# Peptides against a protein of PDB entry 3OGK: the designs that were tried, part 7

Target 1, 307 residues: chain A of PDB entry 3OGK
Amino acid sequence: ATPDRLSRRFPNLRSLKLKGKPRAAMFNLIPENWGGYVTPWVTEISNNLRQLKSVHFRRMIVSDLDLDRLAKARADDLETLKLDKCSGFTTDGLLSIVTHCRKIKTLLMEESSFSEKDGKWLHELAQHNTSLEVLNFYMTEFAKISPKDLETIARNCRSLVSVKVGDFEILELVGFFKAAANLEEFCGGSLNEDIGMPEKYMNLVFPRKLCRLGLSYMGPNEMPILFPFAAQIRKLDLLYALLETEDHCTLIQKCPNLEVLETRNVIGDRGLEVLAQYCKQLKRLRIERGADEQGMEDEEGLVSQRG

## One batch from the design tools (peptide; made by RFdiffusion4, then SolubleMPNN)

Design b1_p8_6_s1 (from b1_p8_6, 3 letters changed)
Fold by OpenDDE base, seed 4:
Structure b1_p8_6_s1 (fold): chain B 307 residues (1-307), chain A 8 residues (1-8)
Amino acid sequence: as target 1 above (307 residues)
Amino acid sequence: LSRRELRL
């Protein structure tokens, strides 16, 4: 499809999702001129799609100029921007978005690659936005953003229900969790084991409505922090947890209301048996291959045809 | 281990 054809057919379009480079690009099967740039689409949005509130770019090349044009064209009418596995922009582009789109409700850049200039975009978002419902920069590498800005967002955005972040130390998010009274979903952070302080995270207080969770680098020593509210967990992302098969079994038994589980093959057939026994409301199971499997062909941490 | 290193 071409941008011009889209606007002519659907001038009142409110939501647009564009998918760019397929996974097959990993094999050099996609020509360089495959049309993975958002530029022509942003031009069309700016000129002809005046009712567009939601934009989702997946695996597209997005420049700062593209983001700036989009931001200025849609301004406070833009409610959702998802840069899903995109590349080519910097934090200057993000700054333009949050500066001009002050009523944005969903901002996603999950698994996007970018050049980080500064943390101003998150600060600007914190200072001016009160509408945010979903913030997702999961699986990104921000080093210059402040946990305090995240806390400010939580305080100011009463409808904030889902936050996914990169490698913030979880203890730096204590203020955020306290402020995020309506938060239902949290993913990311960084749990860092400290042999000298085994109880480092035991006093961590989560939002009362939290029911979708994915803590990164959570090991068996940190896992007990979930036990007080494990019965209310509906979705669990263990893809980046440091749990063995037995640890999976322990946690799963405490989550009888689990509806969605995402994990690695380390769950094993035993973990799947326990899951079937205790999680009768399970609707979706995702098992990915992990790097931890590179020697475990004969170990418990393998899902076979029995599982 | 990074998140990236945990995934194949």
Scores: peptide ipSAE 0.299, ipTM 0.909, DockQ to the pose 0.328
Fold by OpenDDE base, seed 3:
Structure b1_p8_6_s1 (fold): chain B 307 residues (1-307), chain A 8 residues (1-8)
Amino acid sequence: as target 1 above (307 residues)
Amino acid sequence: LSRRELRL
């Protein structure tokens, strides 16, 4: 579809999702000039889609100018922006969004690539937003943002229910977790094993409603921090956990209400058997190929067609 | 597994 055809057919459109380069681009099957620029769509949004409150760009090229135009055109009417696996922008574009769209409820940039100039965008969001429900910069690399701004967001945004972050040290998020009283979902962070302080994470207090979780780099030594609330866990993201097959079995047995599991092949057929035995409410299972598979052909950590 | 290897 072209932008002009969309606005003519749906002038009252409230939600738009655009998909750029398909996964087939991974196989070099798509010409380099296939485009995927949001620019013509942002122009159309600005001129003709005056009721649009939700924008989702997936695998598109997004410039700072595009973000600035979108921000100014939609302002406080923009409730959702998802930059899903996008590229071409900097943190200046994000700053424009949070400066002009002060009532944004969902801000996502998961797996997006960008140039980081500063942490001002998160600070501005922390200072002025009280509407945020979902913040997601999972699998991104921010080095200049402050966990203190995340804590401020949690304190000010009473409806904050889902937060996914990059590689923040989990101990730096203690204040955030205390403030985020309504948080149901958390993904990311960084658990760092310390041989000298094996219990350094045991005193972590998670939000009471937390039921969707994916802690990055969680090993078997850190896994017990979940046990006090494992029965309330409905979704686990173990893609970036450092758990072996036996560790998966141990954790899964403690999660009888699990509905969604995302993990790697390390779960093995044995882990799948345990999952079937203990997780009777399971609705979705995602198993990804891990980088570890090239060496583990002989270990129990392979999912066969029988599993 | 290195942290980098898990993200690849």
Scores: peptide ipSAE 0.046, ipTM 0.795, DockQ to the pose 0.233
Fold by OpenDDE base, seed 5:
Parts: C-alpha cells; sequence; structure tokens
Structure b1_p8_6_s1 (fold): chain B 307 residues (1-307), chain A 8 residues (1-8)
C-alpha cells in the first residue's frame, strides 16, 4: 500500500504497523540500501492521519528528522511508538519523541541500531513523563543512559508494568526495582558472575508482581534468585541465560504456572520432558538455535523430533 | 561461549 492510499481509505486510523525489510536482511541477503524509509509515511501521518496514536515501524529506516516530524505532528496524542529492529536514527531523534510526546505510554526500540550521542532522551523521559506503561530497549547498546533515570521513571510512572533494557548491571537497578511497584515484566540487565562472590545477587529484591522475566547472562549460580517467586512466573526468556540442560530442568520444575518459555536447544529432550511434566499451563514454546549447539556433541543438549 | 557470543 502507498501512504496516500492508506489515509484516503482510513482517515481515522488510530494504529499503524509498517514492515520494511524482510527477515532475509538479517542474513545479509538484501543490500543495505534496499530502502524501507519511513519518511513518506511520517509525512502522511503528519498531514492526514490526525487520530493516529500508535505507530509501529518494523525493520525500517528511521531518521532523526522523521522522528522529530512525527513527534511534533502527534505530540501528546502519541501513546505508542515502536521502533522494532529499525535503524538510521540517533538519540537526538529519541529526545525529540520524549520531549514532545509527554503522554507516551509505550516506547520501544527493541533490536534497533542507532548512534548514541548522549543519555538526554531517558533523562527527559524521567523528568516529564508520568504515563509510561511499557519501556523496551531490549537488545540495544545504550552506554550513556543512567540507571537513576530508570529509577525516576519507575517512581513517577505508576502504571509502569513492562521494562526491557540492555546490559545494565543488575545491581545498579536495585533502586529501579524498589520504585517499580507495579512491574510485571522485566527483561535484560547483566548478571556478571563473580567467582569471589557467588551470592552477589542473592539480596536482589524484585517487584512483587513480577511474573514475566528474562535476565541476561543468568547462570546456575544466579538462578536461585528466582526461586522465591518461581511459582508466580508465567513467562521466561532464557535465550540469553547461561543455563545447561540440568539447570533448565531445575528451574522449570519450580515454575508450575509457566505459560511461555523461550530458550535455546540446550533445553534438550530431557528439558522438554520436564516441561511437559511440570508446566501444564504452557501455551507457547520457542526454541532457538544457539551458537553453543555447534560444539556440543552431547545428545542431551539437542532437541530431537521425539522430544 | 562468551556472553557476547550469545547475542550474535
Amino acid sequence: as target 1 above (307 residues)
Amino acid sequence: LSRRELRL
């Protein structure tokens, strides 16, 4: 569809999802310059889609100018912006969004690539937003943002229910978790194993309503931090956990209310058997191929057609 | 596998 055809057919459109580059672009099968620019769509949104409150760009090229135009055109009417696997923008574009869209409820940059200039966008969001429900910059590389701003967001945004972050040291998020009283979902962070302090993370206090979780780099030494609330876990993301087959079995047995599991082939047929035995409410299972599978000759770490 | 290799 062309932008102009969309506005003519649906002038009262409230939610727009655009998909740019196909998945094949992830495998370098598509030239970088294949296009998928949001610019013509942002122009159309600005001019003709005056009721649009939710925008989702997936695998598109988004410039700072596009974000600035979108921000100014929609202002406080913009409730949702998802830059899902997008590229071409900097943190200046994000700053424009949070400066002008002060009532934004969902802000997502998951798996987007960008140039990071500063952490001002998160600071501005922390200083002025009280509406945020979902913040997601999972699988991104922000190095200039402050955990303190994330804490401020949690304190000010009473409806904050889902937060997914990059590689913050999880101990720097203690203040955030304390402030995020209504948080139901957390993904990301960084658990840094310390051989000299195996209990480094045992004093972590998670939000009481936390039921969807994906801690990055969680190993078997850190896994016990979940045990006090494992029975309330409904979703686990173990894609970036450092758990072996046995560790998966141990954790799964403690999660009888698990509805969604995302993991790697390391779960093996044994882990799937344990999952079937203990997780009777399971609705979705995602098993990804891990880089570790190329080296493990051990039969236990492979999901067969029988598992 | 290094922690970084899991994201690749």
Scores: peptide ipSAE 0.045, ipTM 0.790, DockQ to the pose 0.242
Fold by OpenDDE base, seed 2:
Parts: C-alpha cells; structure tokens; sequence
Structure b1_p8_6_s1 (fold): chain B 307 residues (1-307), chain A 8 residues (1-8)
C-alpha cells in the first residue's frame, strides 16, 4: 500500500505498524539503500493521519529529520513510538521525540542501530515526562546515558511497569530499582563477576512487583539473588544468562509459576524434563541457538528431538 | 561475550 492510499481509506487510523527490510538484512545480504525509508509515511502521518497515537517501524530506515517531523506533527498525541530494529538515526532524533512528545507512554528502540552523540535524550525524558509506562532500549549500546536519569524517570513516572536496558552495571541501578515501585518487568543490565567480591550483588533489592526478568550475564554465583522472589516469577529471559544445564534446573525448580521461558540450547533435555515437572503453568517456551554452544560437545547442553 | 556475540 502507498501512504496516500492508507490515509484515504483510514483517515481515523490510531495505530500504524510498518515493516521494511526482510529478515535477510540480519545477515548483511541487503544493501543499506534497499528502500524501507519511513520518510513518505511520516509525511502522510503529518498531513493526513491526525488521530494517530501509536507508530511502530520495524526494520526501516529512519532519519533524524523523519523523527523531528513526526515529533512536531503528533506532539503530545503520540503515546507509542517503536523503532524496532531500525537504522539511520542518531540520538538527536530521539531528543526531538522526547522534547516534543511529552506524554509518550511507550518508547522502544530495541535492536536498533544508531549513532550516539550524547545522553541528552534520556535526560530530557527524565526532566519532563511523567506518563512513561514502557521504556525499551534492549540490545542497544548506549555509552553516554546516565543511570541517574533512569532513576529520575522511575521516580516521576508512577505508571512505569516495564524497563529494558542495555549494558548498565546493575549496581548503578540500585537507585532506579528503589524508585521503580510499580515495575513488573526488567531486562538487561550487566552482572560483572568480581573474584575479589563474590557477594557484591547479594544486597540488591528488586521492585516488589517484579515478575518478568532477564538479567544479562547472570551466572550461577548471581542467580541466588532471585531466590527470595522466584515463586512470583512468571517470565524469565535467560538468552544472555551465563547458566549451564544444572543451573537452569536449579532455577526452574524454584519458579513454579513460570509462564514464559526464553533460553538457549544449553538447557538441554534434562532442563526441559525439569521444566515439565515443576512449571505446570508454562505457556510459551523459546529456545535459541547461542554462539557459545557451537563448540560445546557437552551432550547435556543440547536439545534433542526428545525434549 | 557481548550480547551480540551470544546471539550470533
């Protein structure tokens, strides 16, 4: 469909999802200029889709100019922006969005590639937004943003229920977790082993309502921090955990209310047996192949056709 | 291993 056809057919459209580049782009098989620019769609949104409150771009090319135009056109009417696996923008584009869309509830840039100029966009969001419910920059690399701004967001946004971040040191998020009293979902961060301080994470206090969790680089030494609330966990993302088969078995046994598990082949057939035994409410299981598993001849770390 | 390296 062309943008102009969309507005003529659906002038009262509230939610738009656009998909650009095919999955083959993940393998660098598609040139950057293969199309999928949002520009003509942003022009149409600005001119003709005046009720649009939710925008989801997936695998599209998005420029800072596109984001600036969208931000100014929709302003406080924009409730949701998802830049899902997009490219072509910088943090200046994000700054424009948060500056003009002060009532945004969902901001996602998961797996997007961008040029990071500064951390001003997160600071601006922290200073002016009180409506945020979902913040997701999972699987991104921000080096210039401050965990203090994330804490400020948690303090100011009482409806904040889901936060997914990149590689923040978890200890820098102590203030964030204390402020985020209604947080139900957290993914990301970075757990860093310290041989000199094996218990450095044992005093972490998580939000009381936390039930969907995915801590990056969580190993068996850090895993016990979950045990006090493991019975309330409904979703685990273990894709980026550093757990072996036995560690999976240990954790799964403590999560009888688990509904969703995402993990790697390292769970093995043994882990799947334990999952079936202890997790009677399981609704969804996702198993991915990890790069780390290609070299492990360990028969226990493979999911067979039996599992 | 970076998160990207774990996915590859």
Amino acid sequence: as target 1 above (307 residues)
Amino acid sequence: LSRRELRL
Scores: peptide ipSAE 0.042, ipTM 0.776, DockQ to the pose 0.347

Design b1_p8_6_s2 (from b1_p8_6, 4 letters changed)
Fold by OpenDDE base, seed 3:
Structure b1_p8_6_s2 (fold): chain B 307 residues (1-307), chain A 8 residues (1-8)
Amino acid sequence: as target 1 above (307 residues)
Amino acid sequence: LSKQEQRL
């Protein structure tokens, strides 16, 4: 489809999702200039799609100029922006979005590649937004943003239900978790094992409604922090957890209401047997091969055709 | 390598 054909067919379009380069582009089989720029679509949105409130770009090239044009064209009518695995922009483009789109409800940059100039975009969001429901910059590398701005967002945005972040130290997010009273989903952070202080995370207080969770770098020593609310967990992301097969079995047995599990091959056939025994409400299972598992000779750490 | 593959 072309932008001009879309606007002529659907002038009252409210939601647009565009997919750029296929996964095969990861193998350098597709030229960089192949069919991935959002610019012609942003031009069409600005001129002809005046009711568009939700935009999702997946694997596309997005410039700061594209973001600035989109922000000014849609302003407070923009409710959702998802930059899913996109590239080509800087934090200046994000600043333009949050400055002009003050009623944005969903902001996603998950797995996007960008140049970080400063943390002003998150600060601006914290100072002026009260509408945010979903914030997701999972698997990104922000070094200049403040966990205090995240806390301010949680305090001001009463409808905030899902937050996914990069590698913030979890202890820096204590204020955020206390403020985020309606939070149902959290992914990311960083749990850092300290042999000299094994109990450093045991006093963490999570939001009372938390039921979808993915803590990065959670090992068996940190896993007990979930046990007080494991029975209410419905979705668990263990892709970046540091759990072995036995640890998976221990945790799964405590999550009888689990509906979605995402994990690595380390769960093994044994972990899948435990999952089938204890998690009768399971709807979706995703198992990925981890890069660290290439050397595991342990049969328990592999998913076979039997599992 | 995807960011996912770099983190593992």
Scores: peptide ipSAE 0.067, ipTM 0.805, DockQ to the pose 0.447
Fold by OpenDDE base, seed 1:
Structure b1_p8_6_s2 (fold): chain B 307 residues (1-307), chain A 8 residues (1-8)
Amino acid sequence: as target 1 above (307 residues)
Amino acid sequence: LSKQEQRL
């Protein structure tokens, strides 16, 4: 489809999702001249899609100019922006979005690649937004943003329910967790093992409604921090956890209300058996092959055709 | 390697 055809057919469009790399069946439907750039779409949004409140770009090239144009065109009418696995922008583009779209509810840049100039975008968001419900920069590399701005966002955005972040030291997020009273989902952070302080994470206080969780680098020593609310957990992301098969079995057994599990082959057939035994509400299972499972074909941490 | 694979 072309942008102009879309606006002519659907002038009242409220939600747009564009995929830059379609499946083979849709490849021939994308003009070659657009190369996965959002620019022609942003132009069309700016001119003709005046009711558009939700934009989702997946695997597209997005420039700062595109973001600036989108931001100015939609302003406070933009409720959702998802830059899902996108590239080509900098934090200046993000700054434009949060500056102009002060009522944005969902901001996602998960797995996007960008040039980081500064942390101003997150600071601006913290200073001016009270509407945010979902913030997701999971699997991104931000080094210049402040955990304090996350805390400010949590304090000011009472409807904040889902936050996914990069590799912040989890202890730097204590203030954030305390402020995020309605948070239901958290992914990311960084748990760092410290032989000199084995209990450094045991005093972490999570939001009371937290039920969807994925802590990066959580090992068996840190896993017990989940036990007090494990029965409340509905979704686990263990893709970046440092858990072995037995650890999976231990955790899964404590999560009888688990609905979604994302993990690696290390769960093994044993872990899947335990999952089937204890997690009767499971709706979705994702198993990925991790780098650590390379060469473990004969070990317990393998999902076979029996699992 | 995907970012996911690089992180592991």
Scores: peptide ipSAE 0.072, ipTM 0.810, DockQ to the pose 0.476; fails the geometry check
Fold by OpenDDE base, seed 2:
Structure b1_p8_6_s2 (fold): chain B 307 residues (1-307), chain A 8 residues (1-8)
Amino acid sequence: as target 1 above (307 residues)
Amino acid sequence: LSKQEQRL
């Protein structure tokens, strides 16, 4: 479809999702400049799609100019922007979005590749937004943003229910968790083992409604921090946890209300047996091979066709 | 490697 045909057929369109590059791009098999530019679509949105409140670009090339045009055209009418596995922009483009779209509810940059100039975009969001419900920059490499701005967002956005972040040290998020009283979902962070402080994370206080969780680099020593609320966990993302088969079994037994599990093949047939025994409400199971498990064909951490 | 695989 062409942009001009879209507006003629659907002048009252409220939600748009565009997909560009094929999946092979995730393996760096597709050149960065190969695929769909959003520019002609942003032009069409600006001119003719005046009711559009939700935009989702997946594997598209997005420039700062595209983001600036989109931001100014939709302003406070834009409720959702998802830059899903996109590339070509910088944090200046993000700054334009949060500056002009002050009532944005969902902002996603998950797995996008960008040039980071500064942390101003998150600061601007923290200073002016009170509407945010979902913030997701999971699997991104931000080094210049402040955990304090994330805390401010949590304090000001009372409807904030889902936050996914990059590799923030989890202890830097203590203030965030305290402020995020309605948070139901958290993914990301970084748990860093300290042999000199084995109880480093044991005093972490999570939001009381937290039920969807994926802590990055959580090992068996950190896993007990979940036990006080494991019975309320409905979704667990263990893709980036550092848990072995036995650790999976231990955790799964404590999550009788688990509905969604995402993990690696390290769970093994044994972990799947435990899952079947204890998690009677399970609706979705995702098992990935994992990069670290490519050579463990003969170990317990293998899911066979039996499991 | 995908970003997902690179994180593991």
Scores: peptide ipSAE 0.053, ipTM 0.799, DockQ to the pose 0.479
Fold by OpenDDE base, seed 4:
Structure b1_p8_6_s2 (fold): chain B 307 residues (1-307), chain A 8 residues (1-8)
Amino acid sequence: as target 1 above (307 residues)
Amino acid sequence: LSKQEQRL
């Protein structure tokens, strides 16, 4: 499809999702210039798609100029921007988006690659946005953003229901969790083992409505922090948890309302048996092979055809 | 390695 054909056929388009490079591009099998630039689409959006409120770019090249043009063209009419596994932009482009699109409800940069200049984009979002419902920069490498700005967003955005972040120290998010009264989903953070302070996370207070969770680097020592609300958990992302088979069994038994589980092969057949026994509402199961499981002779951490 | 695989 060409941008011009899209606008001619659908001048009142409200939502656009574009997919760029196939997954095979990760292996350098597809040229960088293979139809992956958003520029012609942004031009068309700016000129002809005046009702567009939702934009989703997946695996596309997005420049700061593209983001700036999009931001200025859609302004407060832009409700959703998803830069899903995109590249080519800097935090200046993000700053333009949050500066001009003050009523944005969904902002996603999950697994995008970018040049980080500063944390101003998150600060600007914190200072001016009250509409945000979904913020997702999961699996990104932001080092210059402040957890204090995330707290401010939680305080100001009463409809904030889903937040996915990078490797923030989870203790730095205490203020955020206290402010995010309506938060239902949280993914990311970083739990860091401290031999000198094994209970450093035990006093974490999670939002009361939290039911979809994926804490990065959660080990068996940190896992008990979930037990007080495990019965209300509907979705668990354990892909980046440091749980063994037995730990999975322990946690799963405490989550009778689990609907979605994402984990690694370490769950094993035993974990799957426990899952089947205790999680009768399970709708989706994703099991990935972890890199650490490559060459492990330990049969207990393998999912067979029996599981 | 995907960013996901790099974290594991």
Scores: peptide ipSAE 0.069, ipTM 0.808, DockQ to the pose 0.535

Design b1_p8_6_s3 (from b1_p8_6, 4 letters changed)
Fold by OpenDDE base, seed 2:
Structure b1_p8_6_s3 (fold): chain B 307 residues (1-307), chain A 8 residues (1-8)
Amino acid sequence: as target 1 above (307 residues)
Amino acid sequence: LSAAERRL
């Protein structure tokens, strides 16, 4: 469809989702720069889609100019922006969004590639937003943002229920978790093994309502931090956990209310048997083939036709 | 390398 045809047909459109690159791009079969530009759509949004409050760009090229135009055109009417697996922008574009869209409720940059100039966008969001419900920059590389700004967001945004982050050291998020009293979902962070302090994470206090979780680099030594609330866990993302088959079995049996599991082939047929035995409420299972599991002949770490 | 590190 063309942008102009969309606005003429649906002048009162509230939500728009655009998809550029096909899913086959996940297999590196399509160049990263292959895709649709959002520019003509942003122009149409600015001119004709005056009721649009939710924008989702998936696998598209998005420039800072596009984000600036969108931000100024929609301002406080923009409730949702999702830059899902997008590219072509910098943190200046994000700064424009958070500066002009002060009532944004959902901000997502998950798996987007961008140039990081500074951490000002997260600071601006922390200083001015009180409406945020979902913040998601999962699987992104931000080195210049402050965990203190994330804590400020948690303190100021009482409706904050889902936060997904990149590689923040989990210990730097202690203040965030304490402030995020209504948080139900957390993904990302970084758990780092320390031979000198094997229990450095055991005193972590998670938000009381936390039920959807995916801690990056969680190994068997860190896994026990989940046990006090494992019975309330409804979704686990173990794609980036450092758990073996036995560790999966240990964790899964403690999660009788698990509804969604995302993991790697390392769960094995044995882990799937344990899952079937203990997780009677399971609704969705995703098993991804890890690159580390490519070529393992050990059947224990593989999902067969039986599983 | 973790699955996360392999996506980097």
Scores: peptide ipSAE 0.027, ipTM 0.709, DockQ to the pose 0.293
Fold by OpenDDE base, seed 5:
Structure b1_p8_6_s3 (fold): chain B 307 residues (1-307), chain A 8 residues (1-8)
Amino acid sequence: as target 1 above (307 residues)
Amino acid sequence: LSAAERRL
């Protein structure tokens, strides 16, 4: 499809999803110079797609100029922007989006690669947005954003239901969790093991409605923080958890209302048996092979055809 | 480092 053909056929388009580079690009199998620029699409959006409120770019090259043009063209009409596994922009582009699109409800940059200049984009979002429902920069590398701005967003955005973040220390998010009274989903953060203070996370207070969760680097020592509300967990992301097979079994037994599980092959056939026994509402299971687990043919942590 | 610690 070409941009011009899209606008001509669908002048009243409200939602656009574009997919650029194929999945093989993630494995360096596709030259970097292989197209997938959003520029011609942003031009078309700006000129001819005046009802567009939702944009999703997946595996595309997005420049700051593209983001600035999109921001100015759609302004407060833009409700959703998803930069899903995109590259080529900086935080200046994000700043333009949040400056001009003050009523944005969904902002996603999950697994995007970008140059971080500063944390101004999150600060601007915190200062001016009251509409945000979904914020997702999961699996990104931000070092200059403030957890205080995230707390401010939670205080100001009463409809905030889903937040996915990068490597914030979870203890820095205490204020955020307290403010995010309607939060249903949280992913990311960083749980850092401290042998000298094994209980450092036990006093964490999660939002009362939290039911979709994925804490990065959660080990067996931190896992008990979930137990008080494990029965209300409906989605669990364990892809970045540091749980062994037995830990999976322990946690799964406490989650009888689990609908979605995402984990690694470390769950093993035993974990799958436990899952089948205790999680009767399970709708989706994703098992990913860990890079380190490719060589362990003989370990209990393999999912066989029996699981 | 477990595969979980290796960010893609």
Scores: peptide ipSAE 0.026, ipTM 0.694, DockQ to the pose 0.268; fails the geometry check
Fold by OpenDDE base, seed 3:
Structure b1_p8_6_s3 (fold): chain B 307 residues (1-307), chain A 8 residues (1-8)
Amino acid sequence: as target 1 above (307 residues)
Amino acid sequence: LSAAERRL
C-alpha cells in the first residue's frame, strides 16, 4: 500500500500500523537502506489523516524530523505512539513527541535503537502528562533518565497500568512502585545479586494489582519475592531471568493462574511437564534459545521433541 | 540474535 492510496480509501482512519523490514533483516539479508522510512507516511498523516490517534511503526527508520512533524501535526490528538524495533532517531525526537502530545496514553520504544543525548524527554513527560496508561522502553539503553521522573509519572498518571523499563536498579524504583497504585504490568529493571546482603530485595513492595511481570536478572535468591502474590500472576517474562530448570519448576508450581509464559529453553522437558500439571489456564507459551545456552549440552536444559 | 541474546 502507498500513503496516498490509504488516505483516499480511509480518510477517517484512527489507527495505523506499519511494518517495515521483514524478520529476514535480522540475518543481514536485507540492505540497511531497504524501504522502511516513515517520512512519506508522516507527510500523509500530517496532510490527510486528521483523525489519526494511534500510530505503530514496526522495524522502520524514523528521524527526529519525522517525530517533530508527527508531534506538531497531531498534538494532543495523538493517544498512542509505538516505535517498535525502530531506528534513526535521538532523544530530541522523543522530547518533541512528549512536548507537543501532552495527552499521550501509550508511548512505546521497545527494542528501538537510538542516540541518547539527555533525559529531558522523560522529565518533560513527568512534568506535563496525566493521561499515560502504558510506558514501554523495554530492551533499550537509557543511561541519562531519572527514576525520580518515573515516580512522578506514577503519581500523576492515575490510569498507569503497564510500565516496561531498561536496566534501572530495582531498589531505585521503590518510590515508583509505591506511587503506581493501579499498575498491573511491570517488566525490566535490574536485580543485582549481593552475596553480603542476600535479603537486599526481600522488603520490596510491589503494586497490589501486579499480575504481569518480568524482572531482569532475577535469580533463585530473588525469586522468593514473588511468592506472596504468585497465585495472582497471569503473565511471566523469564527471558532475562537467571533461573535454572529446577527454579522454573519451583516458580511455575506457585503460579496456578498463569496464562502467558515467555522463557528460554532452560525450562527443559521437566519444566514443561510441571507447566502442564499446574498451569491449566495457560493460553500462550514462548520458548526462545538463549545465547548462553549454545555451549551447555546439559540434557535437562533442552526442549526435546517431547515438549 | 534477538536483543535478549545480545544482552546475555
Scores: peptide ipSAE 0.026, ipTM 0.714, DockQ to the pose 0.487
Fold by OpenDDE base, seed 1:
Structure b1_p8_6_s3 (fold): chain B 307 residues (1-307), chain A 8 residues (1-8)
Amino acid sequence: as target 1 above (307 residues)
Amino acid sequence: LSAAERRL
């Protein structure tokens, strides 16, 4: 559908989700001339979609100009922006969004590729937003943002329930976790093994409501930090954990209320058996092939036809 | 490789 046809049919549209570069079956539905650019859609949103409060771009090209136009056109009416696997923007575009959309509740840029100029966008968000519920820059490479701004967001945004981050050292997030009293979901961070200080993470205090979790680079030495609240865990993202099959079995046995598991083939048939035995509430299982596992076709860490 | 697989 063209943007103009959408606005004519649905002038009161509140939520828009656009998918660029569709799977092969949807390829014929995208006009060749659109190239996956959001620009024509942003123009239409700005002119004709005055009730639009939620925008989700998936696998699209988004420029800073597009973000600036969207921000100014929707302002405080924009509640949700998701840049899901998008590219073409910089942190200046993000700054425009958070500057103009001060009541934004969901900001997502998960797996997006961008040019990082500075950390001002997160600072601006920290200084002015009190409405944020979901912040997600999971699997992104921000090096210029401050964990202190994340802590400020947690203090100011009482409805903050889900935060997914890149490679922050988890110890830098202690203040954030203490402030984020209503946080239910956390993904990302970086756990760094230190042979000289194996217990450096044991004193981490997580938010009391935390039940959806994915800690990056969590190994078997760090895994025990979850045990005090493992019974309340409902979702685990272990895609970036450094757990072997036995570690999976150990953790899964402690998570009887697990509803969603995302992991790698390393779980193996044994891990799946343990999962079936202990996790009776499981609703979703996602198993991916790790890059490291492509060579281990013959080892215990494979899901066979028996699993 | 997903951004994730590039990190591993």
Scores: peptide ipSAE 0.028, ipTM 0.731, DockQ to the pose 0.474

